# Ledger of designs, part 2: peptides against a protein of PDB entry 4Z5W

Target 1, 305 residues: chain A of PDB entry 4Z5W
Amino acid sequence: IPDVFLELNKLWYFSAQSNLFNGEMPRSLSNSRSISLLSLRNNTLSGQIYLNCSAMTNLTSLDLASNSFSGSIPSNLPNCLRLKTINFAKIKFIAQIPESFKNFQSLTSLSFSNSSIQNISSALEILQHCQNLKTLVLTLNFQKEELPSVPSLQFKNLKVLIIASCQLRGTVPQWLSNSPSLQLLDLSWNQLSGTIPPWLGSLNSLFYLDLSNNTFIGEIPHSLTSLQSLVSKENAVEEPSPDFPFFKKKNTNAGGLQYNQPSSFPPMIDLSYNSLNGSIWPEFGDLRQLHVLNLKNNNLSGNIP

## One batch from the design tools (peptide; made by RFdiffusion4, then SolubleMPNN)

Design b1_p21_2_s3
Fold by OpenDDE base, seed 2:
Structure b1_p21_2_s3 (fold): chain B 305 residues (1-305), chain A 21 residues (1-21)
Amino acid sequence: as target 1 above (305 residues)
Amino acid sequence: SEKVYQEKLEEEEKEFEEHLK
C-alpha cells in the first residue's frame, strides 16, 4: 500500500480488504486524523501493528484480520478514545492481552479468533474492566487451558460471547450469570464438564446457545424451556452489530455458516455431542421462536415429545 | 483431529472472504 494518506485529509472510510497487499501498513495511514473506519482484512500485510492514537482521533473501527502481522498486541490502542470495534482474527500474535486494555472504555466489540492468544484467566480479568464491551470472540485460542470460574468476573454489558474450539477445561462459569443482557453464547468444541447450570434459563435475552462437542453430564435443565427470548417475540433491540463477521462451523463437510450480525443467527439450542441423560422436556414445545434444537449424540432416553 | 479442525476453519473463513468480493 503506498504511503500517500497525508494527502487524503478528508478520508473517512478506507476499505482495501481481500486484496494482495504485502509489506507493512503505511505510516501515513497510522497517522490519519480523518479516518473513522479502517479495513485491511485478508491481505499479506506484515510487521508490527502500530497506530498513532494521538493523531487517529476519529478512528472508530479497525479490521486487520487475516494478515501476517507479528509481534505484540498494540498496548496503546486504549488511547484511541473513539475506537469501538477491533477485529484481529487470524493474526498470530503468540501473546497475552495487554494490561492497558483495562482502560479501554471505548471498546464495544473485540475479536481475537485464531490469534494464538495465551492465558484466558488474564484475558478475562483485563477485559472485564471494558465497561462498554458487548461482543467478545476468543475462538481458537488458549489451547487446553482452564476456563476460569471466578465469581468476581463481571461482564455487565456482554451480549455476545464466543469461546469455541479452545479445548478448554472446567465448567460453565458462574460469572456469566452477571451478564443479564447475554444474547449469544458459544462454548462449543471444548472439554467443558459438569452439568449445564439451571441459571442459563434466567438469561431472558439468550436466543442462541451452543454447548455442543463438550463432556457435559446430567439432565438438560428444565429452565431452558423458559428462555423468554425463545417463548415470545421480544422486539430484539437492533443494537449496533460489530463491523466484523461471525463464523459457525458446521460439523458436516459443508462450509461454515457466516453471520454478519448476531441478529442473523437462527434462534438455537445446540447441546449435541455431550453425555447428557434423562428425557427431552415436552415444554420445549413452548419455545415458539426456536428454529434449531440439536440434541444429537447424547445419552437421552424416553419419548420424543 | 485438532489440526483438521483448524484447517477447516481457515478454509471456511477464506471461502467467506471470497464470497464478500
Scores: peptide ipSAE 0.018, ipTM 0.589, DockQ to the pose 0.064
Fold by OpenDDE base, seed 5:
Structure b1_p21_2_s3 (fold): chain B 305 residues (1-305), chain A 21 residues (1-21)
Amino acid sequence: as target 1 above (305 residues)
Amino acid sequence: SEKVYQEKLEEEEKEFEEHLK
């Protein structure tokens, strides 16, 4: 990318996605006072990510996903006081979340999907301080770590949590009950065990639940038949989506679905590929907004209601 | 077996990575 952004002092939006750009980000770009939206996704950019947050006072969205950047996660990003959305998916950092992210009050949406992030306990302990954090994607990280169950963890404004395909051990963490605005939960493709907790049915905004491909046991909690967002339409709040797409893993023969917005996800309960037993509750018939109920590959018995 | 689960996970991680491309 040429070093011409000093001359482009009125440039508000720069999108150069899905090109063949290589080398480092130009210094004039990292010092742009005008840029609000920056997307360089799906290129071959390299080197250390550096942004001069003191200069980049208008930066609101940053998408650097699917690039060959190296080194540490930029610890100064919290100094970008208007920065709301970050997509760092598919950047191989081999790093922990910086402690400075405790101060990232502007942050609303963060993805580190497939970014070789380590230490899930530290990551969640840091990110819980981001009071405006609504969307968190941590898929394909933390390989074989334990999902922390520390009850003091609190994501008050969290709406979307995706931590799929991490081989995570542990149970469904009780600290998620502290997220009453949660709309989408994906913990699929882990090694999570124990029972599905009944308090999940108290998440009145939860319209999409994926717990598939784990080692859950016991009965399906009857409280899931009372998920208010799936009973009535009134709770489907169209909320501001992050500027990055969401990806759902291909369950078998269906193509992986790209969803641009959380609202584009079908209302779903996926509990497939577990060791769940007991009956299918007939009260699943009360979930009039439910599009997908996937209970396949369990130990369920009795009558289909 | 755990091994078949890991191989499926690696294949599906690869498919997921390919689908994210």
Scores: peptide ipSAE 0.019, ipTM 0.610, DockQ to the pose 0.103
Fold by OpenDDE base, seed 3:
Structure b1_p21_2_s3 (fold): chain B 305 residues (1-305), chain A 21 residues (1-21)
Amino acid sequence: as target 1 above (305 residues)
Amino acid sequence: SEKVYQEKLEEEEKEFEEHLK
């Protein structure tokens, strides 16, 4: 990318995604005072990510996903006082989340999907201080780590949590009960164990639950039949979507479902590929907004209601 | 199996690269 952005003093939006750009990010771009939205996703950009947050006072959204950037996560990003959305998916950092992210009060949406992030305990301990954090995607990181169950963890404004395909050990963490605004939870493709906790049914905004491909045991919590968002339409808060797409692999050999918005996810309960036993509750019939109930590949018995 | 998981990860990586294009 040419170093010409100094002259582009009115440039508000720069999208150069899905090109063949190589080399480093141009210094004039990293110092742009006018840019609000920067997307360079799906290129071959390399080197260290550097943004001059003192210059980039209008930066609100940053998408650098699917690039060949290396090194540490930029610890100065919290100094970008208007930066709300960060997509760093598929950047191989081999790093921990910086401690400076405790101060990232502007942050609303963060993705590190498949970014070689390490230490989930530190990551969650840091990110809980981001009071405006609504969307957190940490899929394909933390390989074989333990999902922390520390009850002191608190994500008050969290709406979307996706931590799939990490081979995480542990249980469904009770600290998620402190997230009453949670709309989407994906913990699929881990090594999570124990029972599915009944308090999940108290998350009145939860319309999408994926716990598939784990090692859960016991009965399906009856409280899941009373998920208010799946009983009635009245709780569908239209929220501004993150500026980055969500991807979910279809269980079929067809390409992954791209969901541009959390609202584009079908109302779903997926508990498939576990070791759940007992009956299917007839009261799942009360979930009039439910589009997908997937209970396959369990040890369930009795009558199908 | 770990092998089926790795194959799935590699496929998810490819599908995600294709959806970014």
Scores: peptide ipSAE 0.020, ipTM 0.616, DockQ to the pose 0.113
Fold by OpenDDE base, seed 4:
Structure b1_p21_2_s3 (fold): chain B 305 residues (1-305), chain A 21 residues (1-21)
Amino acid sequence: as target 1 above (305 residues)
Amino acid sequence: SEKVYQEKLEEEEKEFEEHLK
């Protein structure tokens, strides 16, 4: 990419995704006062990510996903006072989330999917201070770590949480009950154990639940048959619109489904590939908005209602 | 297919551009 952005003093949107750009991010781009949205996704850009947040006062969205960037996660990003959306998916950092992200009050949407992020305990402890955080994607990180169950963790405004394919140990953490606006939860493809907690059915905005491919035991909580978002349309809360795509791995096909927005996710309960027992509740028939109920490959018994 | 994935990426790019207007 040429270093000409100093002359482009009215450039508000720059998308150069899915090209063959290599080398470092241009210094003039890292100092642009005009750019609000920057997407360089799916290139071969390299070096350290550096943004001059004191210059980039209009920056609201940053997509650098699927590049060859190296080094640390930029600790100065919280100084970008208007920066809401960050996509750092598929950047191999081999790092922890910077402590400075406790101050990231503008942050609404964050993806580190498949970014070699380490220490989930520190990551969640830091990110809980992001009061405006609505979307958090941490898929394909934290390999074989323990999902923190610390009750003090609080994501008050969280609407989307995706922490799939981490081989995480532990249980469904009770601190998620502190997220009453949660619409989408994906904890699939982990090593989570214990029972599915009944308080999940109290998440009145939860329309998408994926707990598939874990080691959950016991009965399906009857409270899941009372998920208000799946009973009626009236609870359609304004969805977070992160400026980055979501990917769902299909259990059988190597091709993930891509979803642009949380709205593009079908209303779903997936509890497949666990060790759940007992019966299928007939009251799943009350979930008139439910598109997908997947209970396959469990120890369920009785009649199919 | 990779083609359906690319078409969806292009639709996402358009929806993203439309959501920015």
Scores: peptide ipSAE 0.013, ipTM 0.538, DockQ to the pose 0.043

## One batch from the design tools (peptide; made by RFdiffusion4, then SolubleMPNN)

Design b1_p23_2_s4
Fold by OpenDDE base, seed 4:
Structure b1_p23_2_s4 (fold): chain B 305 residues (1-305), chain A 23 residues (1-23)
Amino acid sequence: as target 1 above (305 residues)
Amino acid sequence: SEELEKLLEEAKNKVYNYVSAPL
């Protein structure tokens, strides 16, 4: 990418996704006062991520995903006072979340999916201080760590939590009950154990639940049949989506389906590939907004209602 | 219920990987 962004003093949107750009991020780009939206996703950019947040006063969205950047997560990003959305997916940091992210009050959406992030306990302890954090994607990190169950963790404004494919140990953490605005929860492809907690059915905005491919035991909580977002349409909160797409793969080898908004996910309960027992509740028929109910590969018994 | 049976039949054998970038 040429180092000409100093001359482009009116450039507010720069999207150069899915090209063959290599080398470092241009210094003039890292100092741009005009840029609000920056996307360099799916290139071969390298070096350390550096942004001059004192210069980049208009930066609201940053997508650097699927690049060959190295080094630490840039600890100065909280100084980008308007920065709301960060996509660092598929950047191999081999790092922890910086402590400075406790001060990241502008942050609304964060993805580190497949970014070799370590220490989930520290990451969640830091990120809970991001009062405006609504979307958190941490899939394919924290391999074989324990999902912290510390009741003091508070994500009050969290709407989307995706921590899939981490082989995480532990249980569904009680601190998630402190997130009453949660709309999408994916904890699939972990080693989570215990029972599915009944308080999940109290999350009135939860329209998408994926707990598939874990080691959950016991009965399906009857409270899941009363999920208000799946009973009625009235709970569809139109909120600003992150400026990064979600990708859902049906199979490891299949092309991912792109979802531009959390609301574009089908209303779903997936509890498949667990050790759940008991009956299928007939009251799942009350979930008139439900598009997908997946209970396969469990120890369920009785009749299908 | 017949509605629940339909929802279960539509529940295809899928592995779900959520990522914000193509794997």
Scores: peptide ipSAE 0.035, ipTM 0.560, DockQ to the pose 0.068; fails the geometry check
Fold by OpenDDE base, seed 2:
Structure b1_p23_2_s4 (fold): chain B 305 residues (1-305), chain A 23 residues (1-23)
Amino acid sequence: as target 1 above (305 residues)
Amino acid sequence: SEELEKLLEEAKNKVYNYVSAPL
């Protein structure tokens, strides 16, 4: 990418995604006073990520996903006082989340999906201080770590939590009960164990639950038949989507389906590929908004209601 | 129920992984 962004003093939006750009990010771009939205997703950009937050006073959205950047996560990003959305998916940092992210009050949406992030306990302890954090994607990190169950963790404004394919150990963490506005939870493709907790049915905004491909045992909580967002349409809160898309793959070899907003996901309960027992509750018939119920590959018995 | 059986059948082929960028 040429180093000409000093001349572009009115540039508000720059999208150069899905090209063949290589080398480092231009220094003039990292110092742009005008830019609000920057997307360089799906290129071959390399080197250290650097942004001059004292110059980039209008920056609101940053998408650098699927690039060959290396080194540390930029610890100065909290100084970008308007920065709301960060997509760092598929950047191999081999790092922990910086302690400076405790001060990231502008942050609303963060993705580190497949970014070689380490220490989930430190990551969640830091990110709980982000008072405006609504969307958190941590898929394909923290390999074989333990999902912290510390009840003091608080994500009061969390709407979307995705921590899939980490081989995480532990249980469904009780600190998620402190997120009453949670709409989408994906903890699939881990090594989570224990029972599915009944308090999940108290999350009145939860319309998408994926706990598939774990080691959960016991009965399906009857409280899941009373998920208010799946009983009635009236609770569909139109909320601001993150400025980055979600992708849902059927398998590793399939193309990902793109979803531009969490509300584009079909209302779903997926508990498949566990060790759940007991019956299917007839009261799942009350979930008039449910599009997908997946209970396959469990130890369930009795009649299908 | 017949409605629940239908939802189960439609779900049989759905195993998913989430990412914010194409794998």
Scores: peptide ipSAE 0.210, ipTM 0.587, DockQ to the pose 0.075; fails the geometry check
Fold by OpenDDE base, seed 3:
Structure b1_p23_2_s4 (fold): chain B 305 residues (1-305), chain A 23 residues (1-23)
Amino acid sequence: as target 1 above (305 residues)
Amino acid sequence: SEELEKLLEEAKNKVYNYVSAPL
């Protein structure tokens, strides 16, 4: 990418997605005072990510996903006082979340999906201080770590939590009960164990639950049959979506389905590929908004209602 | 119920990894 952005003093939006751009990010772009939305997703950009947050006073959205960037996560990003959305998916950092992210009050949406992030305990301890954090995607990181169950963790405004395919150990963490605004939870493709906790049914905004491909045991909590968001339509607060899409891949060889917003996900309960036992509750028939109930590959018994 | 069986059948083909970028 040419270093011409100094002359582009009115540039508000720059999208150069899905090109063949190589080399480093232009220094003039890293110093742009006008830019609000920057997307360089799906290129071959390399080197370290550097942003002059003191110059980039209008930056609100940053998408650098699917690039060949290296090094650490830029610790100065919290100094970008208007930066709300960050997509760093598929950047191989081999790093921890910077401690400076405790001060990242502008942050609303963060993705590190498949970014070689390490230390989930530190990551969650840091990110809980982001009071405006609504969307957190941490899929394909933290390989074989333990999902922290520390009750002091608190994500008050969290709407979307996706931590799939990490081979995480532990249980469904009690601290998620402190997220009453949670709409989408995906903890699929881990090594999570224990029982599915009944308090999940108290998350009145939860319309999408994926706990599939874990090692959960015991009965399905009856409280899941009373999820208010799946009983009635009235609780769908349309919130601003993150400036990055979600991709849901059906298999390793298929292209991902793109979802532009969390509300584009079908209302779903997926508990498949566990060791759950007992009966299917007839009261799942009361979930009039439910589009997908997946209970396959469990030890369930009795009659199908 | 037949409706629950239908919901179960539609679910059979969905293994999903979320990535906020093209895989």
Scores: peptide ipSAE 0.030, ipTM 0.560, DockQ to the pose 0.070; fails the geometry check
Fold by OpenDDE base, seed 5:
Structure b1_p23_2_s4 (fold): chain B 305 residues (1-305), chain A 23 residues (1-23)
Amino acid sequence: as target 1 above (305 residues)
Amino acid sequence: SEELEKLLEEAKNKVYNYVSAPL
């Protein structure tokens, strides 16, 4: 990318995603006073990520995903006082989340999907201080770590939590009960064990639940038949979505389906590929908004209602 | 069961929820 952003003093949006750009990010770009949205996703950019947050006072969205950047996560990003959305998916940092992210009050949406992030306990302890954090994606990190169950963890404004494909051990963490605005939970493709907790049915905004491909045991909590968002059409308030899309692959050989908004996900309960027993509750028939109920590959018995 | 482990291993390879992953 050429170093010409000093001359572009009125440039508020720069999208150069899905190209073949290589080398480092231009210094003039890292010092741009005008840029609000920066997307360089899906290139071959390299070097260390550096942003001059004292200069980049208008920066609201940063998408650097799927690049060859190296080094540590930029610890100065919390100084970008308007920065709301960060997509760092598929950047191999081999790092922990910086302690400075405790001060990241502007942060609303964060993705580190497949970014070689380490220490999930430290990551969650830091990110709980981000009071405006609504979307958190940590898929394909923390390999074989334990999902912390510390009840003091609080994500009060969290709406989307995705921590899939980490081989995480532990149980469904009780601290998620402190997230009453949670709409989408994906903990699929882990080594989570124990029972599915009944308090999940108290998450009245939860329309998408994926606990598939774990080692859960016991019965399906009857409280899941009372998920208010699946019983009634609550007007899904068009909430400000992250400036980055979500991708769901149904099969490895299929292209991933792109979802631009969390609300574009079909209302779903997926408990497939566990060791759940007991019956299917007839009261799943009360979930009139449910599009997908996936209970396959369990130890369920009795009648299909 | 060995069949469940094999299904889990085959399924680990098939269903990646890639959030924000390019195709």
Scores: peptide ipSAE 0.098, ipTM 0.620, DockQ to the pose 0.064

## One batch from the design tools (peptide; made by RFdiffusion4, then SolubleMPNN)

Design b1_p25_7_s4
Fold by OpenDDE base, seed 5:
Structure b1_p25_7_s4 (fold): chain B 305 residues (1-305), chain A 25 residues (1-25)
Amino acid sequence: as target 1 above (305 residues)
Amino acid sequence: SRVEELIERNEKRLEEIKKEEEEKK
């Protein structure tokens, strides 16, 4: 990309996604005072990510996903006081989340999907301080780490949490009960164990639950038949709309389906590929908004209601 | 029943997805 952005003093939106741009990000772009939305997704850009946050006072959205950037995660991003959305998916950092992200009060949506991020405990301890964080995607990181169950973790405004395909150990963490606005939870393709906790049924905004491909045991909590978002239409929850697409992995070898918005996710309970036992509750029939119930490849018994 | 319909709909949707993935190869 040519270094010509000094003359573009009125540039509000720059989208150069899905091109063949190579080399470094232009210094004039990293110093733009006017730019609000920056998307350079799906290029071959390289070098260190650098943004002059003292100059970039209007920056609200940053999408650098699927580039060949190297080095550390930029620790100065919290100084971009209007920056709400960050997509760093498929950038291979081999790093931890910077401690400076504790101060990232403008942050509403963050993706590090498949970015070689390490230390999930540190990442969650840092990101819980982001009071405006609504969407968090950490899929394909933290390989074989333990999902922290520390009750002090608090994500009060979290609407979307996706931590799939990490081979994480541990249990469904109780600190998620402190997220009453949670609409979408995906913990699929891990090594999570124990029972599915009954308090999940108290998450009145939860319309999408994926716990598939884990090692959960015991009965399906009856409280899941009382998920208020799946019983009635009257709870029109304001759906999260992050500026970046979601990807659902359908199969181990398949490319993930692109979902542009959380609204494109069907109302779903997926508990498949576990070691759950007992009966299927007839009261799942009361979930009139439910589109998908996947219970296959478990140890369930009795009649299908 | 309603639960059976939800399970069957899910299996059908997974078969359709698998077919679409096979047709793209």
Scores: peptide ipSAE 0.183, ipTM 0.717, DockQ to the pose 0.047
Fold by OpenDDE base, seed 4:
Structure b1_p25_7_s4 (fold): chain B 305 residues (1-305), chain A 25 residues (1-25)
Amino acid sequence: as target 1 above (305 residues)
Amino acid sequence: SRVEELIERNEKRLEEIKKEEEEKK
């Protein structure tokens, strides 16, 4: 990419996604005062990510996903006072989330999906201080770590949490009960154990639940049949619209389905590929907004209602 | 029942998705 962006004093939006750009990010781009939305996703850009947050005062959205960037996560990003959305998916950082992210008040949407992020305990402890954080995607990180169950963790405004395919150990963490605005929870493809907690049914905005491909035991909580978002249409929940796409695994071997918005996810309960027992609750029939109920490959018994 | 319909619909959809993936290889 040519280093000519200083001349573009009116550049509000720059998208160079899905090209063959290589080398480092231009310094003039990293110093742009006018740019609000920057997308360089799906290129071969390399080197250290550097943004001059004191210059980039209009930056609101940053998508650098699927590049060959290396080194540390830029610790100065919280100084970008208008920066709301960050997509760093598929950048191999091999790093922890910087402590400076405790101060990231502007942050609303963050993806580190498949970014070789380490230390989930530190990551969640840091990110809980992001009071405006609504969307958090941490899929394909934290390999074989333990999902922290520390009750002090609090994500008050969290609407979307995706931590799939991490081989995480532990249980469904009770601190998620402190996220009453949660709409989408994906903890699939982990090694989570114990019972599915009944308090999940108290998440009145939760329309998408994926706990598939874990080691959950016990009965399906009856409280899941009372998920208010799945009973009635009236919960037109304000959709978090991050400027980056979501990806759902279609199947074990499939490319992810791209979803641009959380609303594009079908209302779903997926508890498949666990060790759940007992009966299927007939009251799942009352979930009039439910599109997908997946209970396959469990130890369930009795009649299908 | 409605639950049976939801399960069957989901199974059928998963089979269709699987078939589409096998056809793309």
Scores: peptide ipSAE 0.231, ipTM 0.750, DockQ to the pose 0.047; fails the geometry check
Fold by OpenDDE base, seed 2:
Order: C-alpha cells, then structure tokens, then sequence
Structure b1_p25_7_s4 (fold): chain B 305 residues (1-305), chain A 25 residues (1-25)
C-alpha cells in the first residue's frame, strides 16, 4: 500500500480488504489522526504491527485479520483510548497476551482466532480486567492447555465467548457463572470432561450453547429446559455486534459457516459427540425459540419425547 | 413430538451440509 495518507486529514473509514497488498503497513496510516475504522483484512501484509496511539486518537475499529504480520502483539494498543474492536484472527504471533491489556478499558470485542496465542491462564487473568469486554474469540489457540477453573476470574459484561478447537482439558469453569449476561458459549472441539453444570440453565440470556465434541459424562442438566431466552422472544436483545465476522465449524475438515452478528446464530443447544447418559427431557419441547437441538452420538437411553 | 422434530431437522441439515461439501470436491 502506498504511503500517501499524510494529506488525508479527513479519512474516517479505510477499507482495503480482500486485495493483493503486500509489504508493511504504511507509516502515514499508523499515524492517522482522523481514521476511526481501519480494515486491511485478507491481504499479504507483513512485518511488525505498529500503531502510534498518541496520534490515532479517533481509532475505534481495527481489522488486520488474515495477513502475514509477525512479531509480538503491540503492547501499546491500550493507549488507543477509543479502540473498541480488534480482529487479529489468522495472524501467527506465537505469543502471550501483553500484561498491558489489563488497562484496555475501551476494548469491547477481541478476536485472536487461529493466531498461535499461548498461555490461556495468563490470557484470561489479563482480559478479566477489560471491564467493557463483551465479545471474546480465542478459537484455535492454547493447544492442549488446561482451561483454568479459578473462581476469582470475572467477566461481568461478557456476552459472547468462543474458545473452540483448542484441545483444552479441564471442566466447564465455575467462573462463567459470574457472566449472567452471556448469550453465546462455544467450547466445542476440546477435551473438556466432568458433568455439565446445572448453573448453565440459570444464564437467562444464553440462546446458543455448543459443548459438542468433548468428553462430558452424566445426565443432561434438567435446568437447560428452563433457559429463558429459549422459552420466550422478549429476551432477544440485539446488542451492538463487533465489526468482524464469526465462524462456526461445520465438520472436522470444512471451513466454518460465516455469521456477521451474534444475532445471526440460530438458537441452539449442541451436546453432540460426548458420553452423556440418561433420558432426553420432554421439557425441551417447552423451548419454543429453540431451532437446533443436537444430542447425536451420546449414551442417551429411553424414548425420544 | 416437538423434540423429535428438532432432532430430525438437525440431522437433515447436517446431511445437506455434507452433500454441499461433497459437491465442492
């Protein structure tokens, strides 16, 4: 991309996504005082990510996903005081989340999907301090790590949590009960074990639950038949979506389904490919807003109600 | 039952997705 942005003092939105741009990010763009939304996704941009946060005082959204950037995650990003949304999906950092992200109070939506992020315990310990964080996507990271169960972890404003395809060990963590506004939970394609906790049915805003392709045992909690968001339409709050798309894995080998917003996800309970036993609760019939119930490949018994 | 209908609908959708992926190869 040419370094011609010095004179563009009124540039509010720049989108150059899905082109053939190579080389480094232009220095004039990294110093833009006017830019609010920057998308350079799906190019071949390289080098270290650098943003002059003291100059970029209007930056609210950053999408650099699917580029060939290298090096560390920029530790100065919390100094971009208006920066709300970050998409760093498919950038291969091979790094931990910077400690400076404890101070990232403007952060609302973060994706590191498939970015070779390491140390999930440190990442969650840091990101819990982001008081405005609503959307967190950490899919395809933390390979074979343990999902921390530390009860002191608190994501009070969390709406969307996606940590799929990490081969994570452990149980469904009790600290998720501290997120009463959770709407979407995807922990699919891990090695999570134990029972599904009954307190998940107390998450009154939870309309999408994917626990598929794990090693869960025991009965399906009866409390899942009382999920208020799946009983009535009145709780479907359209919240502000992040400026980046979501992806759901279709199968083992396929590309994900793209969804532009959390509201575009079908109301779903997916518990498939576990070791769950007992009966299917007839009261799942009371979930009038439920579009998808997937219980396939478990040890369930009795009649389908 | 409504639960049976939800399960069958999901199975059909998974089969349709599988066919669309086989046609792209």
Amino acid sequence: as target 1 above (305 residues)
Amino acid sequence: SRVEELIERNEKRLEEIKKEEEEKK
Scores: peptide ipSAE 0.220, ipTM 0.742, DockQ to the pose 0.048; fails the geometry check
Fold by OpenDDE base, seed 1:
Structure b1_p25_7_s4 (fold): chain B 305 residues (1-305), chain A 25 residues (1-25)
Amino acid sequence: as target 1 above (305 residues)
Amino acid sequence: SRVEELIERNEKRLEEIKKEEEEKK
């Protein structure tokens, strides 16, 4: 990309997605005072990510996903005081989340999907301080780590949590009960164990639950038949519209599929590929807004209601 | 029942997804 952005003093939006751009991000772009929306996703850009947050005072959205950037996560990003959305999916950092992200009060949506992020405990301890954080995508990181169950963790305003395909150990963490605005939870493709906790049914905004491909045991908690967002249309929640696409692994052998459209999250309960036992509750029939119920590949018994 | 319908709908959706993935290869 040519280093000509200094002349573009009124550049509010720059999108150069899905091109053949290579090399480093232009310094004039990294110093743009006018830019609000920057998307360079799906290029071959390389080098260290550097943004002059003192210059980039209007920056609100940053999408650098699917580039060949290297090095550390830019610790100065919290100094971009208007920066709300960050998509760093598929950038291979091999790093921890910077401690400076504790101060990232403007942050509303963050994706590190498939970014070789390490230390989930530190990541969650840091990110809980982001009071405006609504969307957190950490899929394909933290390989074989333990999902922390520390009850003091608090994501009060969290609406979307996706931590899939990490091979995480542990249980469904009780600290998620402190997220009453949670709409979408995906913990699929981990090594999570124990029982599915009944308090999940108290998440009145939860319309999408994916716990598939884990090692959960015991009965399906009856409280899941009472998920208010799924009972009636009046309680139905609008699908999350993140500023960046999500990636879901649909199959073991498939690469992470990109959810390009918000409409990709039907009201769903997926508990498939676990070791759950007992009966299927007839009261799942009361979930009038539920589109997808997947209980496949469990140890369930009795009749299908 | 309605639970049966929800399960069948999910199976059909999974088949459609599988077909779309096969058509893209």
Scores: peptide ipSAE 0.204, ipTM 0.734, DockQ to the pose 0.048

